Peptides against a protein of PDB entry 4HTP. Designs and how they scored, part 71

Target 1, 231 residues: chain A of PDB entry 4HTP
Amino acid sequence: SQTVASHVPFADLCSTLERIQKSKGRAEKIRHFREFLDSWRKFHDALHKNHKDVTDSFYPAMRLILPQLERERMAYGIKETMLAKLYIELLNLPRDGKDALKLLNYRTPTGTHGDAGDFAMIAYFVLKPRCLQKGSLTIQQVNDLLDSIASNNSAKRKDLIKKSLLQLITQSSALEQKWLIRMIIKDLKLGVSQQTIFSVFHNDAAELHNVTTDLEKVCRQLHDPSVGLSD

## One batch from the design tools (peptide; made by RFdiffusion4, then SolubleMPNN)

Design b2_p15_4_s1 (from b2_p15_4, 6 letters changed)
Fold by OpenDDE base, seed 2:
Structure b2_p15_4_s1 (fold): chain B 231 residues (1-231), chain A 15 residues (1-15)
Amino acid sequence: as target 1 above (231 residues)
Amino acid sequence: SEIEERFEKLIKEIE
């Protein structure tokens, strides 16, 4: 069946996350999230105009925004060091070159930017002049590939994990990869709390999540902001 | 906003 996530470019989510991160005030951060969410809901209504009883929800996006609350996928088994090695290979970076060393030693402050310890930012600057400018993946496709990675990790299929990772990164811009890395590592550094995200999504979202710990159920049951948990 | 405009374009594409 058709889903909102199958239509929304991953780039649009990433641009929203970038705006949230760059915003200094809580109110501005909330505004950017709300604009994306409201647009998503509007698109949902248009897409499912003739089918009111659907299971489609904000869940595909929410699980990427709050990856630490992921319970459906098993562990990816991916760390920064693995990604560093993959990028060095993919980009054919000289092993003793500056960029390769930046990726491998991302915790060591070597640059002019205070990006030490933030692998995603280090990767971004390495990728920016070397990768495509516009990604082609939808949110659904990103989730499908992440599902594949988790499944193959559980099955100990390292080659297939690499294949899915390569598909992700070769079809993503530097900015998209920055956020993808943070999603995989499960640290977005948005500067807004989980509670704030839930409160913007729905008044009852935090409560329902506290009881169920089921992010999909939260997104589905509280899809309509005007319909409460007790309704 | 830019994101709203992008979604409006997506809506138009499915109508």
Scores: peptide ipSAE 0.726, ipTM 0.971, DockQ to the pose 0.764
Fold by OpenDDE base, seed 3:
Structure b2_p15_4_s1 (fold): chain B 231 residues (1-231), chain A 15 residues (1-15)
Amino acid sequence: as target 1 above (231 residues)
Amino acid sequence: SEIEERFEKLIKEIE
């Protein structure tokens, strides 16, 4: 059966995350997240109007928003240095050039933006003039590719890891890649706590997660904000 | 909001 994630562009999640990050104050950050979440739930109801017993939930998005809580897929085995080398190769950047050095030495300040230590931001500025303006991936497709990466990492198939990464990169805008990198590295820098995300999702979400540590279970059982754990 | 409008378009596509 179709899922909400198979319809929602990854770009829409990324634009939401960007708005959250740029917003000042907890209230405005929460508003942006709530708008996305409520829209997702509304779409879910429309998509599954004739099928009430579905396992589809917010999980495909939630696991990208809270990647540090991922427990279903194994480790990617990807670090900033690997991504830097990949981008240098893919973009055919001169190895001794300014942009290549920025990627490799991302921890050192190289400009006025103050992006030292944030590889994703460094990558964004390198990618912006060089990549697609609009991505083509859905949230489901992104998760499928990430699953592939994790599986192939476990199997020690480096060539297949690279293949999946290239597919992600070539089908994503600079902004989407910025957030994708942060998802892989598991640090979104949203400026809003995990507790806040859970509280907005469902009043009982933090409690259920604390007991089960199962993000999918949390999203599925607490899909309806009006239905509590005790119901 | 922009995100709400985008989702409304998606809903119309499946109706």
Scores: peptide ipSAE 0.724, ipTM 0.971, DockQ to the pose 0.774
Fold by OpenDDE base, seed 4:
Parts: sequence; C-alpha cells; structure tokens
Structure b2_p15_4_s1 (fold): chain B 231 residues (1-231), chain A 15 residues (1-15)
Amino acid sequence: as target 1 above (231 residues)
Amino acid sequence: SEIEERFEKLIKEIE
C-alpha cells in the first residue's frame, strides 16, 4: 500500500535532524521537529484523502528518530568497529592512513572538530569528500534495508548484511550516512529528550508508550493530534 | 520553512 514514508526522502528527515542537533535552545529544536511532523501529517491527509482507516502513520519516521525504542525490528548486530572496517574497505582507505585510523580510533581526539567518541561525525568528515552529494533513498527504502539487516543478522548471514549496508551507503550522502549510523547505533545526540519528542507528537503519547511500549501503536492511535487517548 | 515547502512539492506530485 501507498505510504507517506514511500514518498518522503530520507534526506529530508536527515536535514531536519541536523537542524535539531544544531539548534541551541529547546524551543528551536521543538520547532524543527514540529515543522517536519506537521508537514508529514498534512501529506498523509493528502495521500489518503479518499481512503479512511489506513494503518499508515508517522511510525516509519518515529522509529528512526527514537531508535532506542525499536521493538519490532531485531538487533542489527552492527558496531562502530564493523562500520569502520566496512568504510575502510569500501573507500579503499590505506589501513595505516589518517582516515582509516580516525575511523578505527574514533574515541581518541584526532582533529579540531571535537568529534572524539562520535563515530558518526568522524565518518561524516571522511565521507564528505568521497561520496555522492545527494542521496536517493526514501524513508521507506531505508527502513526496508534496515529490516533486511536485522533479519540477516538474526539468520547469521553476514555477507547479506554487508550487501544491504553497501546499498544504504552507496545511495546516501555523507550527511545521510552520519544520521544513518546514529540510527543504527541508536544514539542520535539530538539534545532533546524522548519525553519532548512524545509531547510534541501528541499530548498522550508518553502515557500510551509507557503502558504499551509499542511505538507503532502510539503512532497509529495518536496519529491525529486532536484525538485523545480516551476518544 | 524549507521542509514545509519540500512537503508541499510532494503533495503537488500526488494531486
């Protein structure tokens, strides 16, 4: 079935996340998230204008924004070290070279950006001059590939995991990859709390999530901000 | 905003 996520570029989510991260105040961070969310809901209404009772919701985006709350998708089995090795291989970086060492030793200060310990940021700067400038993936496609990774991890098919990762990487800009890495590692560093995200999404979202721990249910049941939990 | 404009374009594509 047609979904909002199948239309929204992953780049637009990443751009929003980037704006949130760069914003200093809580209010500004909230504004950026709200603008994306409201736009999503508006698009949903347009897309499903003639179809009521659809299961489509903000869930495809929400599960990427709050990846630590993911319960449907199994573990990826991907760590920073694995990604480092993958990038070294993919980019054909000399193993004893500066960039390879930055990726492998991401916890130690190596540059002036203050990105020590943030693998995604270190990867970003390595990737920026080496990868495409504009990605081509939708949010749906990203989630499909992440589903594949999780499934293949469960099945212990490392080669297929690599294949899906390569597909993600080769179709993503450096900025998109920065955020993709953070989604996989489940640490977005947005500077805004889970509670704040829920509160912006819906007044009853935190409560419903606390009871159900089901992010998809939260997104579906509380899709309309004007319809309460008790309605 | 920029993101709002991007979504407006998406809406126009499906209308």
Scores: peptide ipSAE 0.725, ipTM 0.971, DockQ to the pose 0.767
Fold by OpenDDE base, seed 5:
Structure b2_p15_4_s1 (fold): chain B 231 residues (1-231), chain A 15 residues (1-15)
Amino acid sequence: as target 1 above (231 residues)
Amino acid sequence: SEIEERFEKLIKEIE
């Protein structure tokens, strides 16, 4: 079945997240999220115009925006050190080179940007001159690859994990990879709270999540912002 | 906004 996530480029989510992060005020952060969400809902209505009983929802995006609340997908088993080594290999970076050392020693305050401890930002600057300018993945494809990684981690299939990671990396821009890394590590650093995200999504979202702890149920049951839990 | 415009293009593609 067709989903909104199968049409929306991952790049569009990443650009939205980037705008949210760069915004200084809460109101501006909320505006950027609301614009994306409203656009998503509008597209949903157009896509499913002739189908009233669909299970499609904002869930594919929500689980990437709030990765700490993910309960369907198992652990990735991926840490910054693994990614650093993978990038060094993939980009053929000299081991004793500046960029390789930046990735491996990301916790040490080095450089002019003050990005110490933020692996995703360090990776971004290394990747920017070396990778695609525009990615080709949809949100659904990203989630499918992440599902594969989690499944293969559970099965201890390291080779297949690497394969899926390579697909993600080779088909993504530096900016997309920055956010992908943060999704995998489960720390987006948006500067907006979970409560705010839920409140913007639906007035009853926080309450329903507190009871069910199920993001998919929250997104499905409260897909329409005008329909409440008691309706 | 830019994001709204991109989604409008997506809508046109499915209509």
Scores: peptide ipSAE 0.724, ipTM 0.971, DockQ to the pose 0.772

Design b2_p15_4_s2 (from b2_p15_4, 5 letters changed)
Fold by OpenDDE base, seed 3:
Structure b2_p15_4_s2 (fold): chain B 231 residues (1-231), chain A 15 residues (1-15)
Amino acid sequence: as target 1 above (231 residues)
Amino acid sequence: SEIEERFQKLIEEIE
């Protein structure tokens, strides 16, 4: 059966995350997240109007928003240095050039933006003039590719890891890649706590997660904000 | 909001 994630562009999640990050104050950050979440739930109801017993939930998005809580897929085995080398190769950047050095030495301040230590931001500025303006991936497709990466990492198939990464990169805008990198590295820098995300999702979400540590279960059981754990 | 409008378009596509 179709899922909400198979319809929602990854770009829309990324634009939401960007708005959250740029917003000042907890209230405005929460508003942006709530708008996305409520829209997701509304679409879910429309998509599954004739099928009430579905396992589809917010999980495909939630696991990208809270990647540090991922427990279903194994480790990617990807670090900033690997991504830097990949981008240098893919973009055919001169190895001794300014942009290549920025990627490799991302911890050192190289400009006025104050992006030192944030590889994703460094990558964004390198990618912006060089990549597609609009991505083509859905949230489901992104998760499928990430699953592939994790599986192939476990199997020590480096060539297949690279293949999946290339597919992600070539089908994503600079902004989407910025957030994708942060998802892989598991640090979104949203400026809003995990507790806040859970509280907005469902009043009982934090409690259920504390007991189960199962993000999918949390999203599925608490899909309806009006239905509590005790119901 | 922009995101709400985008999702509304998605809904219209499946109706």
Scores: peptide ipSAE 0.754, ipTM 0.975, DockQ to the pose 0.778
Fold by OpenDDE base, seed 5:
Structure b2_p15_4_s2 (fold): chain B 231 residues (1-231), chain A 15 residues (1-15)
Amino acid sequence: as target 1 above (231 residues)
Amino acid sequence: SEIEERFQKLIEEIE
């Protein structure tokens, strides 16, 4: 079945997240999220115009925006050190080179940007001159690859994990990879709270999540902002 | 906004 996520480029989510992060005020952050969400809902209505009983929802995006609340997908088993080594290999970076050392020693304050401890930002600057300008993945494809990684981690299939990671990396821009890394590590650093995200999504979202702890149920049951829990 | 415009293009592609 067709889903909104199968049509929306991952790049569009990443650009939205980037705008949210760069915004200084809460109101501006909320505006950027609302614009994406409203656009998503509008597209949903168009896509499913002739189908009233669909299970499609904002869940594919929400689980990437709030990765700490993920309960369906198991652990990735991926840490910054693994990613650093993978990038060094993939990009053929000299081990004693500046960029390789930046990735491996990301916790040490080195450089002019003050990005110490933020692996995703360090990776971004290394990747920017070396990778695609525009990615080709949809949100659904990203989630499928992440599902594969989690499943293969559970099965201890390291080779297949690497394969899926390579697909993600080779088909993504530096900016997309920055956010992908943060999704995997489960720290987006948006500067907006979970409560705010839920409040913007639906007035009853926080309450329903507190009871069910099921992000998909929240997104499905409260897909329409005008329909409440008691309706 | 730019994001709204991109989604509008997606809508046009399925209509």
Scores: peptide ipSAE 0.754, ipTM 0.975, DockQ to the pose 0.776
Fold by OpenDDE base, seed 1:
Structure b2_p15_4_s2 (fold): chain B 231 residues (1-231), chain A 15 residues (1-15)
Amino acid sequence: as target 1 above (231 residues)
Amino acid sequence: SEIEERFQKLIEEIE
Protein backbone atom coordinates (compact mmCIF):
# COMPACT_ATOMS: atom_id res chain seq x y z
CA SER B 1 0.00 0.00 0.00
CA GLN B 2 1.10 3.53 -0.74
CA THR B 3 2.26 5.56 2.23
CA VAL B 4 3.53 9.08 2.64
CA ALA B 5 6.71 7.68 4.14
CA SER B 6 7.41 5.71 0.97
CA HIS B 7 7.59 8.98 -0.95
CA VAL B 8 9.31 11.36 1.45
CA PRO B 9 13.11 11.35 1.32
CA PHE B 10 14.84 10.73 4.60
CA ALA B 11 17.02 13.71 3.69
CA ASP B 12 14.01 16.00 4.01
CA LEU B 13 13.35 14.86 7.54
CA CYS B 14 17.02 15.27 8.41
CA SER B 15 17.20 18.76 6.97
CA THR B 16 14.16 19.69 9.05
CA LEU B 17 15.72 18.25 12.18
CA GLU B 18 18.93 20.12 11.42
CA ARG B 19 17.02 23.39 11.14
CA ILE B 20 15.23 22.70 14.40
CA GLN B 21 18.50 21.95 16.17
CA LYS B 22 20.18 25.08 14.84
CA SER B 23 17.28 27.31 15.77
CA LYS B 24 17.78 29.11 19.05
CA GLY B 25 14.25 30.07 19.92
CA ARG B 26 11.35 27.79 20.73
CA ALA B 27 9.13 29.58 18.25
CA GLU B 28 11.55 29.05 15.40
CA LYS B 29 12.00 25.39 16.30
CA ILE B 30 8.24 24.95 16.31
CA ARG B 31 7.95 26.69 12.96
CA HIS B 32 10.31 24.26 11.27
CA PHE B 33 8.51 21.26 12.71
CA ARG B 34 5.12 22.68 11.78
CA GLU B 35 6.20 23.30 8.21
CA PHE B 36 7.27 19.69 7.82
CA LEU B 37 4.15 18.36 9.53
CA ASP B 38 1.73 20.49 7.56
CA SER B 39 3.47 19.53 4.34
CA TRP B 40 3.22 15.89 5.32
CA ARG B 41 -0.50 16.19 5.99
CA LYS B 42 -1.06 17.99 2.73
CA PHE B 43 0.77 15.27 0.85
CA HIS B 44 -1.24 12.65 2.73
CA ASP B 45 -4.46 14.21 1.54
CA ALA B 46 -3.23 14.27 -2.03
CA LEU B 47 -1.89 10.73 -1.94
CA HIS B 48 -5.04 9.26 -0.43
CA LYS B 49 -7.54 11.51 -2.16
CA ASN B 50 -9.48 8.58 -3.58
CA HIS B 51 -9.02 6.22 -0.67
CA LYS B 52 -10.99 6.24 2.54
CA ASP B 53 -10.15 4.63 5.85
CA VAL B 54 -6.41 4.42 5.32
CA THR B 55 -4.19 3.59 8.26
CA ASP B 56 -1.36 5.74 6.95
CA SER B 57 -0.31 8.48 9.34
CA PHE B 58 2.61 10.56 10.56
CA TYR B 59 3.79 7.58 12.62
CA PRO B 60 6.76 6.64 10.37
CA ALA B 61 8.22 10.10 10.90
CA MET B 62 7.09 10.54 14.50
CA ARG B 63 8.80 7.36 15.64
CA LEU B 64 12.07 8.73 14.26
CA ILE B 65 11.53 12.15 15.83
CA LEU B 66 10.62 10.63 19.20
CA PRO B 67 12.61 7.40 19.12
CA GLN B 68 12.56 7.07 22.90
CA LEU B 69 8.83 6.39 22.62
CA GLU B 70 9.33 3.49 20.21
CA ARG B 71 7.48 0.39 21.40
CA GLU B 72 7.07 -1.62 18.22
CA ARG B 73 10.71 -2.38 17.48
CA MET B 74 12.89 -4.50 19.66
CA ALA B 75 16.18 -3.11 20.88
CA TYR B 76 18.82 -2.44 18.24
CA GLY B 77 21.69 -3.58 20.39
CA ILE B 78 23.84 -0.83 18.92
CA LYS B 79 26.13 1.43 20.90
CA GLU B 80 28.48 4.22 19.92
CA THR B 81 31.50 1.96 20.19
CA MET B 82 30.02 -0.47 17.71
CA LEU B 83 29.34 2.32 15.26
CA ALA B 84 32.83 3.69 15.74
CA LYS B 85 34.37 0.36 14.88
CA LEU B 86 32.07 -0.04 11.92
CA TYR B 87 33.01 3.36 10.52
CA ILE B 88 36.69 2.71 11.01
CA GLU B 89 36.34 -0.48 9.05
CA LEU B 90 34.04 0.90 6.37
CA LEU B 91 36.04 4.04 5.75
CA ASN B 92 39.32 2.17 6.06
CA LEU B 93 40.56 4.63 8.63
CA PRO B 94 43.98 4.02 10.13
CA ARG B 95 43.39 2.56 13.57
CA ASP B 96 45.91 4.88 15.15
CA GLY B 97 44.86 7.81 13.02
CA LYS B 98 43.25 11.01 14.19
CA ASP B 99 39.78 10.25 12.86
CA ALA B 100 39.64 6.73 14.23
CA LEU B 101 40.72 7.96 17.63
CA LYS B 102 38.10 10.71 17.51
CA LEU B 103 35.39 8.14 16.93
CA LEU B 104 36.62 5.75 19.59
CA ASN B 105 37.27 8.47 22.15
CA TYR B 106 34.31 10.66 21.29
CA ARG B 107 33.81 11.57 24.95
CA THR B 108 37.26 13.09 25.21
CA PRO B 109 37.59 16.74 24.26
CA THR B 110 39.49 17.18 21.02
CA GLY B 111 39.36 20.96 20.99
CA THR B 112 38.14 21.24 17.42
CA HIS B 113 34.39 21.88 17.58
CA GLY B 114 33.50 21.35 21.20
CA ASP B 115 31.54 18.24 20.32
CA ALA B 116 32.92 16.07 23.08
CA GLY B 117 30.38 13.51 24.18
CA ASP B 118 28.29 13.83 21.04
CA PHE B 119 29.18 10.85 18.92
CA ALA B 120 26.87 11.83 16.09
CA MET B 121 28.62 15.17 15.66
CA ILE B 122 32.04 13.58 15.77
CA ALA B 123 30.92 11.08 13.16
CA TYR B 124 29.46 13.83 11.02
CA PHE B 125 32.74 15.67 10.67
CA VAL B 126 34.60 12.47 9.91
CA LEU B 127 32.00 11.48 7.32
CA LYS B 128 31.44 14.85 5.66
CA PRO B 129 34.49 14.76 3.39
CA ARG B 130 34.08 11.04 2.68
CA CYS B 131 30.39 10.40 2.06
CA LEU B 132 27.77 11.07 -0.59
CA GLN B 133 26.40 14.57 -0.75
CA LYS B 134 22.84 13.34 -1.02
CA GLY B 135 21.26 10.15 0.22
CA SER B 136 18.73 8.02 -1.60
CA LEU B 137 16.62 6.53 1.19
CA THR B 138 12.99 7.28 1.92
CA ILE B 139 11.61 7.42 5.42
CA GLN B 140 9.93 4.08 4.78
CA GLN B 141 13.18 2.49 3.68
CA VAL B 142 14.96 3.79 6.75
CA ASN B 143 12.27 2.34 8.97
CA ASP B 144 12.44 -0.97 7.12
CA LEU B 145 16.17 -1.17 7.67
CA LEU B 146 15.80 -0.24 11.33
CA ASP B 147 13.13 -2.92 11.68
CA SER B 148 15.55 -5.38 10.16
CA ILE B 149 18.27 -4.40 12.59
CA ALA B 150 15.98 -4.82 15.57
CA SER B 151 14.64 -8.14 14.35
CA ASN B 152 18.08 -9.51 13.61
CA ASN B 153 19.38 -8.32 16.95
CA SER B 154 16.63 -10.28 18.63
CA ALA B 155 17.56 -13.28 16.53
CA LYS B 156 21.28 -12.78 17.27
CA ARG B 157 22.12 -12.48 13.58
CA LYS B 158 25.10 -10.16 13.79
CA ASP B 159 26.01 -10.54 10.14
CA LEU B 160 22.58 -9.38 9.02
CA ILE B 161 22.69 -6.46 11.43
CA LYS B 162 25.93 -5.36 9.84
CA LYS B 163 24.42 -5.75 6.40
CA SER B 164 21.50 -3.48 7.22
CA LEU B 165 23.77 -0.93 8.85
CA LEU B 166 25.97 -0.88 5.78
CA GLN B 167 22.95 -0.26 3.61
CA LEU B 168 21.95 2.67 5.79
CA ILE B 169 25.44 4.12 5.79
CA THR B 170 26.29 3.69 2.13
CA GLN B 171 23.01 5.26 1.00
CA SER B 172 23.12 8.26 3.32
CA SER B 173 24.89 11.60 3.40
CA ALA B 174 26.96 12.65 6.37
CA LEU B 175 24.11 14.79 7.63
CA GLU B 176 21.63 11.97 7.28
CA GLN B 177 23.97 9.65 9.13
CA LYS B 178 24.34 12.17 11.92
CA TRP B 179 20.61 12.07 12.50
CA LEU B 180 20.35 8.34 11.92
CA ILE B 181 22.90 7.79 14.66
CA ARG B 182 20.91 9.99 17.00
CA MET B 183 17.75 8.06 16.15
CA ILE B 184 19.44 4.76 16.91
CA ILE B 185 20.93 6.06 20.14
CA LYS B 186 17.53 7.68 20.85
CA ASP B 187 18.80 11.18 21.59
CA LEU B 188 18.10 13.81 18.96
CA LYS B 189 19.15 16.84 20.99
CA LEU B 190 16.63 19.03 19.19
CA GLY B 191 16.26 21.44 22.06
CA VAL B 192 12.49 21.05 22.03
CA SER B 193 10.55 18.90 24.47
CA GLN B 194 8.39 15.89 23.76
CA GLN B 195 5.44 17.88 25.05
CA THR B 196 6.09 20.60 22.52
CA ILE B 197 6.26 18.10 19.67
CA PHE B 198 2.96 16.58 20.76
CA SER B 199 1.32 19.95 21.24
CA VAL B 200 2.25 21.01 17.73
CA PHE B 201 1.07 17.70 16.32
CA HIS B 202 -2.33 17.77 18.03
CA ASN B 203 -3.84 19.39 21.10
CA ASP B 204 -4.90 16.01 22.46
CA ALA B 205 -1.74 14.10 21.53
CA ALA B 206 -0.04 14.27 24.91
CA GLU B 207 -3.18 13.12 26.68
CA LEU B 208 -3.78 10.20 24.36
CA HIS B 209 -0.16 9.13 24.59
CA ASN B 210 -0.25 9.30 28.37
CA VAL B 211 -3.17 6.90 28.36
CA THR B 212 -2.19 4.51 25.59
CA THR B 213 1.61 4.84 25.37
CA ASP B 214 1.04 3.93 21.73
CA LEU B 215 2.66 6.38 19.37
CA GLU B 216 1.08 4.83 16.30
CA LYS B 217 -2.37 5.10 17.82
CA VAL B 218 -1.72 8.73 18.66
CA CYS B 219 -0.66 9.50 15.12
CA ARG B 220 -3.54 7.58 13.57
CA GLN B 221 -6.38 8.73 15.79
CA LEU B 222 -5.22 12.32 15.85
CA HIS B 223 -4.17 12.54 12.23
CA ASP B 224 -6.56 15.41 11.64
CA PRO B 225 -5.67 18.36 13.85
CA SER B 226 -9.27 19.56 13.74
CA VAL B 227 -10.74 16.33 15.09
CA GLY B 228 -10.35 15.77 18.81
CA LEU B 229 -10.57 12.72 21.03
CA SER B 230 -14.13 13.49 22.00
CA ASP B 231 -15.17 13.81 18.40
CA SER A 1 9.79 27.36 2.53
CA GLU A 2 12.17 24.91 0.95
CA ILE A 3 10.54 21.92 2.64
CA GLU A 4 7.11 23.03 1.51
CA GLU A 5 8.37 23.34 -2.03
CA ARG A 6 9.87 19.88 -1.92
CA PHE A 7 6.61 18.40 -0.76
CA GLN A 8 4.76 20.32 -3.43
CA LYS A 9 6.94 18.67 -6.03
CA LEU A 10 6.10 15.30 -4.54
CA ILE A 11 2.41 16.13 -4.80
CA GLU A 12 2.80 17.12 -8.42
CA GLU A 13 4.50 13.82 -9.18
CA ILE A 14 1.52 11.78 -8.01
CA GLU A 15 -1.20 13.95 -9.59
Scores: peptide ipSAE 0.754, ipTM 0.975, DockQ to the pose 0.778
Fold by OpenDDE base, seed 4:
Structure b2_p15_4_s2 (fold): chain B 231 residues (1-231), chain A 15 residues (1-15)
Amino acid sequence: as target 1 above (231 residues)
Amino acid sequence: SEIEERFQKLIEEIE
């Protein structure tokens, strides 16, 4: 079925996340998230104008924004060290070279950006001069590939995991990869709390999630901000 | 905003 996520570029989500991260105040962070969310809902209404009962919701985006709350998708089995090795191989970086060492020793301060311990940021700067400038993936496609990774991890198919990762990487800009890494590692560093995200999404979202722990259910049942939990 | 404009373009593509 047609979904909002199948139309929205992953780049647009990443751009929003980047704006949130760079914003200093809570209010500004909230504004950026709200603008994306409201736009999503507006598009949803347009896309499903002639179809009242759809299961489509903000869930495809929400599960990437709050990846630590993911319960449907199994574990990826991907760590920073694995990604480091993958990038070294993919980019054909000399193993004893500066960039390879930065990736492998991401916890150690090596540069002036203050990115020590943030693998995604370190990867970003390595990737920026080496990868495409504009990605081509939709949010749906990203989620499909992440589903594949999780499934293959469960099945212990490391080669297929690598294949899906390579597909993600080769179709993503450096900025998109930064955020993709953070989604996989489940640490976005947005500077805004889970509670704030829920509160912006819907007044009853935090409560419903606390009871159900089901992010998809939260997104579906509370898709309309004007319709309460008790309605 | 920029994001709102991008989504507006998406809406126009499906109308």
Scores: peptide ipSAE 0.755, ipTM 0.975, DockQ to the pose 0.772

Design b2_p15_4_s3 (from b2_p15_4, 5 letters changed)
Fold by OpenDDE base, seed 5:
Structure b2_p15_4_s3 (fold): chain B 231 residues (1-231), chain A 15 residues (1-15)
Amino acid sequence: as target 1 above (231 residues)
Amino acid sequence: SSIEEYFEKKIKELE
């Protein structure tokens, strides 16, 4: 079945997240998220115009925006060190070179950009001159690959995990990879709270999530912002 | 925004 997520480029979500992160005020951050959400809902209505009973919702995007609340997908088993080693291998970086050392020692302040401890930002600067300008993945494809990683981690299939990671990396821009890393590590650093994200999504979203702890159910039941939980 | 423009274009393509 067709989903909104199958039509939305992952790059668009990443651009939105980048705008949110760079915004200084809460109001501006909210505006960027609202604009993306409204566009998503509008597209949903158009895509499913002739189908009333669809299970499609904002869930594919929401689970990437609030990765700490993921309950469907199991643990990835991926840490910064693993990603560092993978990038060094994939990019053929000299092991004793500046960029390799930056990735491996990401927690040590290098004094250049003040990005100490933020692996995703360090990776971004290493990737920027080396990666595609534009990625090709949709939100659905990203989620499918992440599902594969989690499943293979559970099955202890390290080779298949690497395969899916390579597919993500080779089909993503540096900016997309920055955000993908943050999604995997489950720390987006947006500067807005979970409560704020829920409040913008739907007035009853926080309450429903507090009761159910089911992000998909929240997104599905409260898809229409005008229809409340009691309706 | 560029994102809004993209979605609007995609919506028109469905229509």
Scores: peptide ipSAE 0.278, ipTM 0.861, DockQ to the pose 0.819
Fold by OpenDDE base, seed 2:
Structure b2_p15_4_s3 (fold): chain B 231 residues (1-231), chain A 15 residues (1-15)
Amino acid sequence: as target 1 above (231 residues)
Amino acid sequence: SSIEEYFEKKIKELE
């Protein structure tokens, strides 16, 4: 069946996340998230106008926004060091060069941006002059690739993990890769709490998540903001 | 916003 996630570019989610991160106030951060969510819901209603009882929900996006709450997908087995090595190889960076060393020694402050310890930001600046300007992946495709990575990690297929990572990387802009890295590492640094995200999504979302610990159930059951748990 | 405009366009494409 068709899903909203199959129609939404990953770039749009990343742009929203970037806006949230750049926003200083809580209210502004909430506004950006709400705008994305409302647009998603509106599109859902249009897409599924003639189909009742669909299982499609905000879950494909929510699991990327709150990756720490992921329970369906197994561990990726990917660390910053692995990504650093991959980027060095992919971008053909001299191993003793400044950019390679920045990626490998991301914990050490070497730059002027104060990005020490934030691998995603360091990667972004290395990638920005070297990557395509616009990615081509949908949210669904990103999730499919992440599923593949997790599955292959469980199966100890390192070569296939690399293949999926390369597909993600080669089809993503520098900005998209920044956020993708943060999703994989499970730290978005948005400046808003999990509780805030849930409260904006639905008034009963936090409660339902506390009971079920199932992000998909939260998204499906509380898809309509006007319909509560008791309804 | 740009995202809203994108979704509006996509919604119209579904009609």
Scores: peptide ipSAE 0.272, ipTM 0.858, DockQ to the pose 0.848
Fold by OpenDDE base, seed 4:
Structure b2_p15_4_s3 (fold): chain B 231 residues (1-231), chain A 15 residues (1-15)
Amino acid sequence: as target 1 above (231 residues)
Amino acid sequence: SSIEEYFEKKIKELE
């Protein structure tokens, strides 16, 4: 079946997240998220115009925006140190070089950008001059690859994890990889709370999530902002 | 790009 996520570029989500992060005020952050959400819902209505009973929802995007609430896929088993080593290998960075050391020692302030402790930002600057300018992945494809990583981690198939990571990396821009890393590490640093995200999505979203702890159920049941839990 | 080609090669090597 057709899904909205299969049509939405991952780049669009990343651009939205970037705008949210760069916004100074809560209101502006909310605006950017709302615009993305409204566009998603509009596309959903168009895509499913002739199909009223669909399971498609905002869940594929929501689980990337709130990765700490992920309960469907198992742990990735990926940390910053693993990613650092992977990038050093993939980019053929000299092990004693500046960029390799930045990745490995990401917690130590080495630059003027104040990005100490933010591995994703450090990776971004290393990747920017080296990787594709535009990615090709959809949100669905990203989720499929992340599912593969989690599954392979559970199965202790390290080589297959690496393969899936390579697929993600090779088809992603530096900006997309920055956000992908943050999704994997489960720290987006958007500057907005989980409660705010839920409140923008639906008035009853926080309550339903508190009861069910099921993000997909929240997204499906509260897909229509005008239809409440009691309806 | 050269890096894209490199990554594609690496992916194929893992298959």
Scores: peptide ipSAE 0.017, ipTM 0.509, DockQ to the pose 0.024
Fold by OpenDDE base, seed 1:
Structure b2_p15_4_s3 (fold): chain B 231 residues (1-231), chain A 15 residues (1-15)
Amino acid sequence: as target 1 above (231 residues)
Amino acid sequence: SSIEEYFEKKIKELE
């Protein structure tokens, strides 16, 4: 079945997240999120105008925006060190070179950009001159690949994990990879709280999530901002 | 915004 996520480029979500991160004030951060959300809802209505009882919702995006609340897929089993090694291999970086060392020792100050401790930012600057300018993945495709990684991690199929990671990396821009990394390690550093995200999504979202701990249910039941829990 | 324009374009393609 058709989903909004199958039509929305992952790049668009990443651009929104980048704008949110760069925004200084709460109001501006909220505005960027709201613009994306409103566009998503509008597209949903258009896509499903002739279909009733659809299960499609904002969930595919929400689970990437709030990855710490993910309950459907199992753990990825991926750490920064694994990603560092993968990038060194993929990009054929000299192991004793500056960029390889930056990735491996991302917690150590390098004097460049002041991004020590933020692996995703370190990776971004290494990737920027080496990667595609624009990615090709949809939000659905990203989630499918992440599902594959989690499933294969559970099954201890390391080769297949690497395969899915390579697909993600090779089809993503440096900016998209920055955010993908943050999604995998479950720390987006947006500067906006979970509560704020929920409050913008729906007035009852935080309450429903507190009761159910089911992000998909929250997104489906509260898809319409004008329809509350009591309705 | 650019993202809004993108969605609007996609919506029109569906109609």
Scores: peptide ipSAE 0.278, ipTM 0.861, DockQ to the pose 0.855

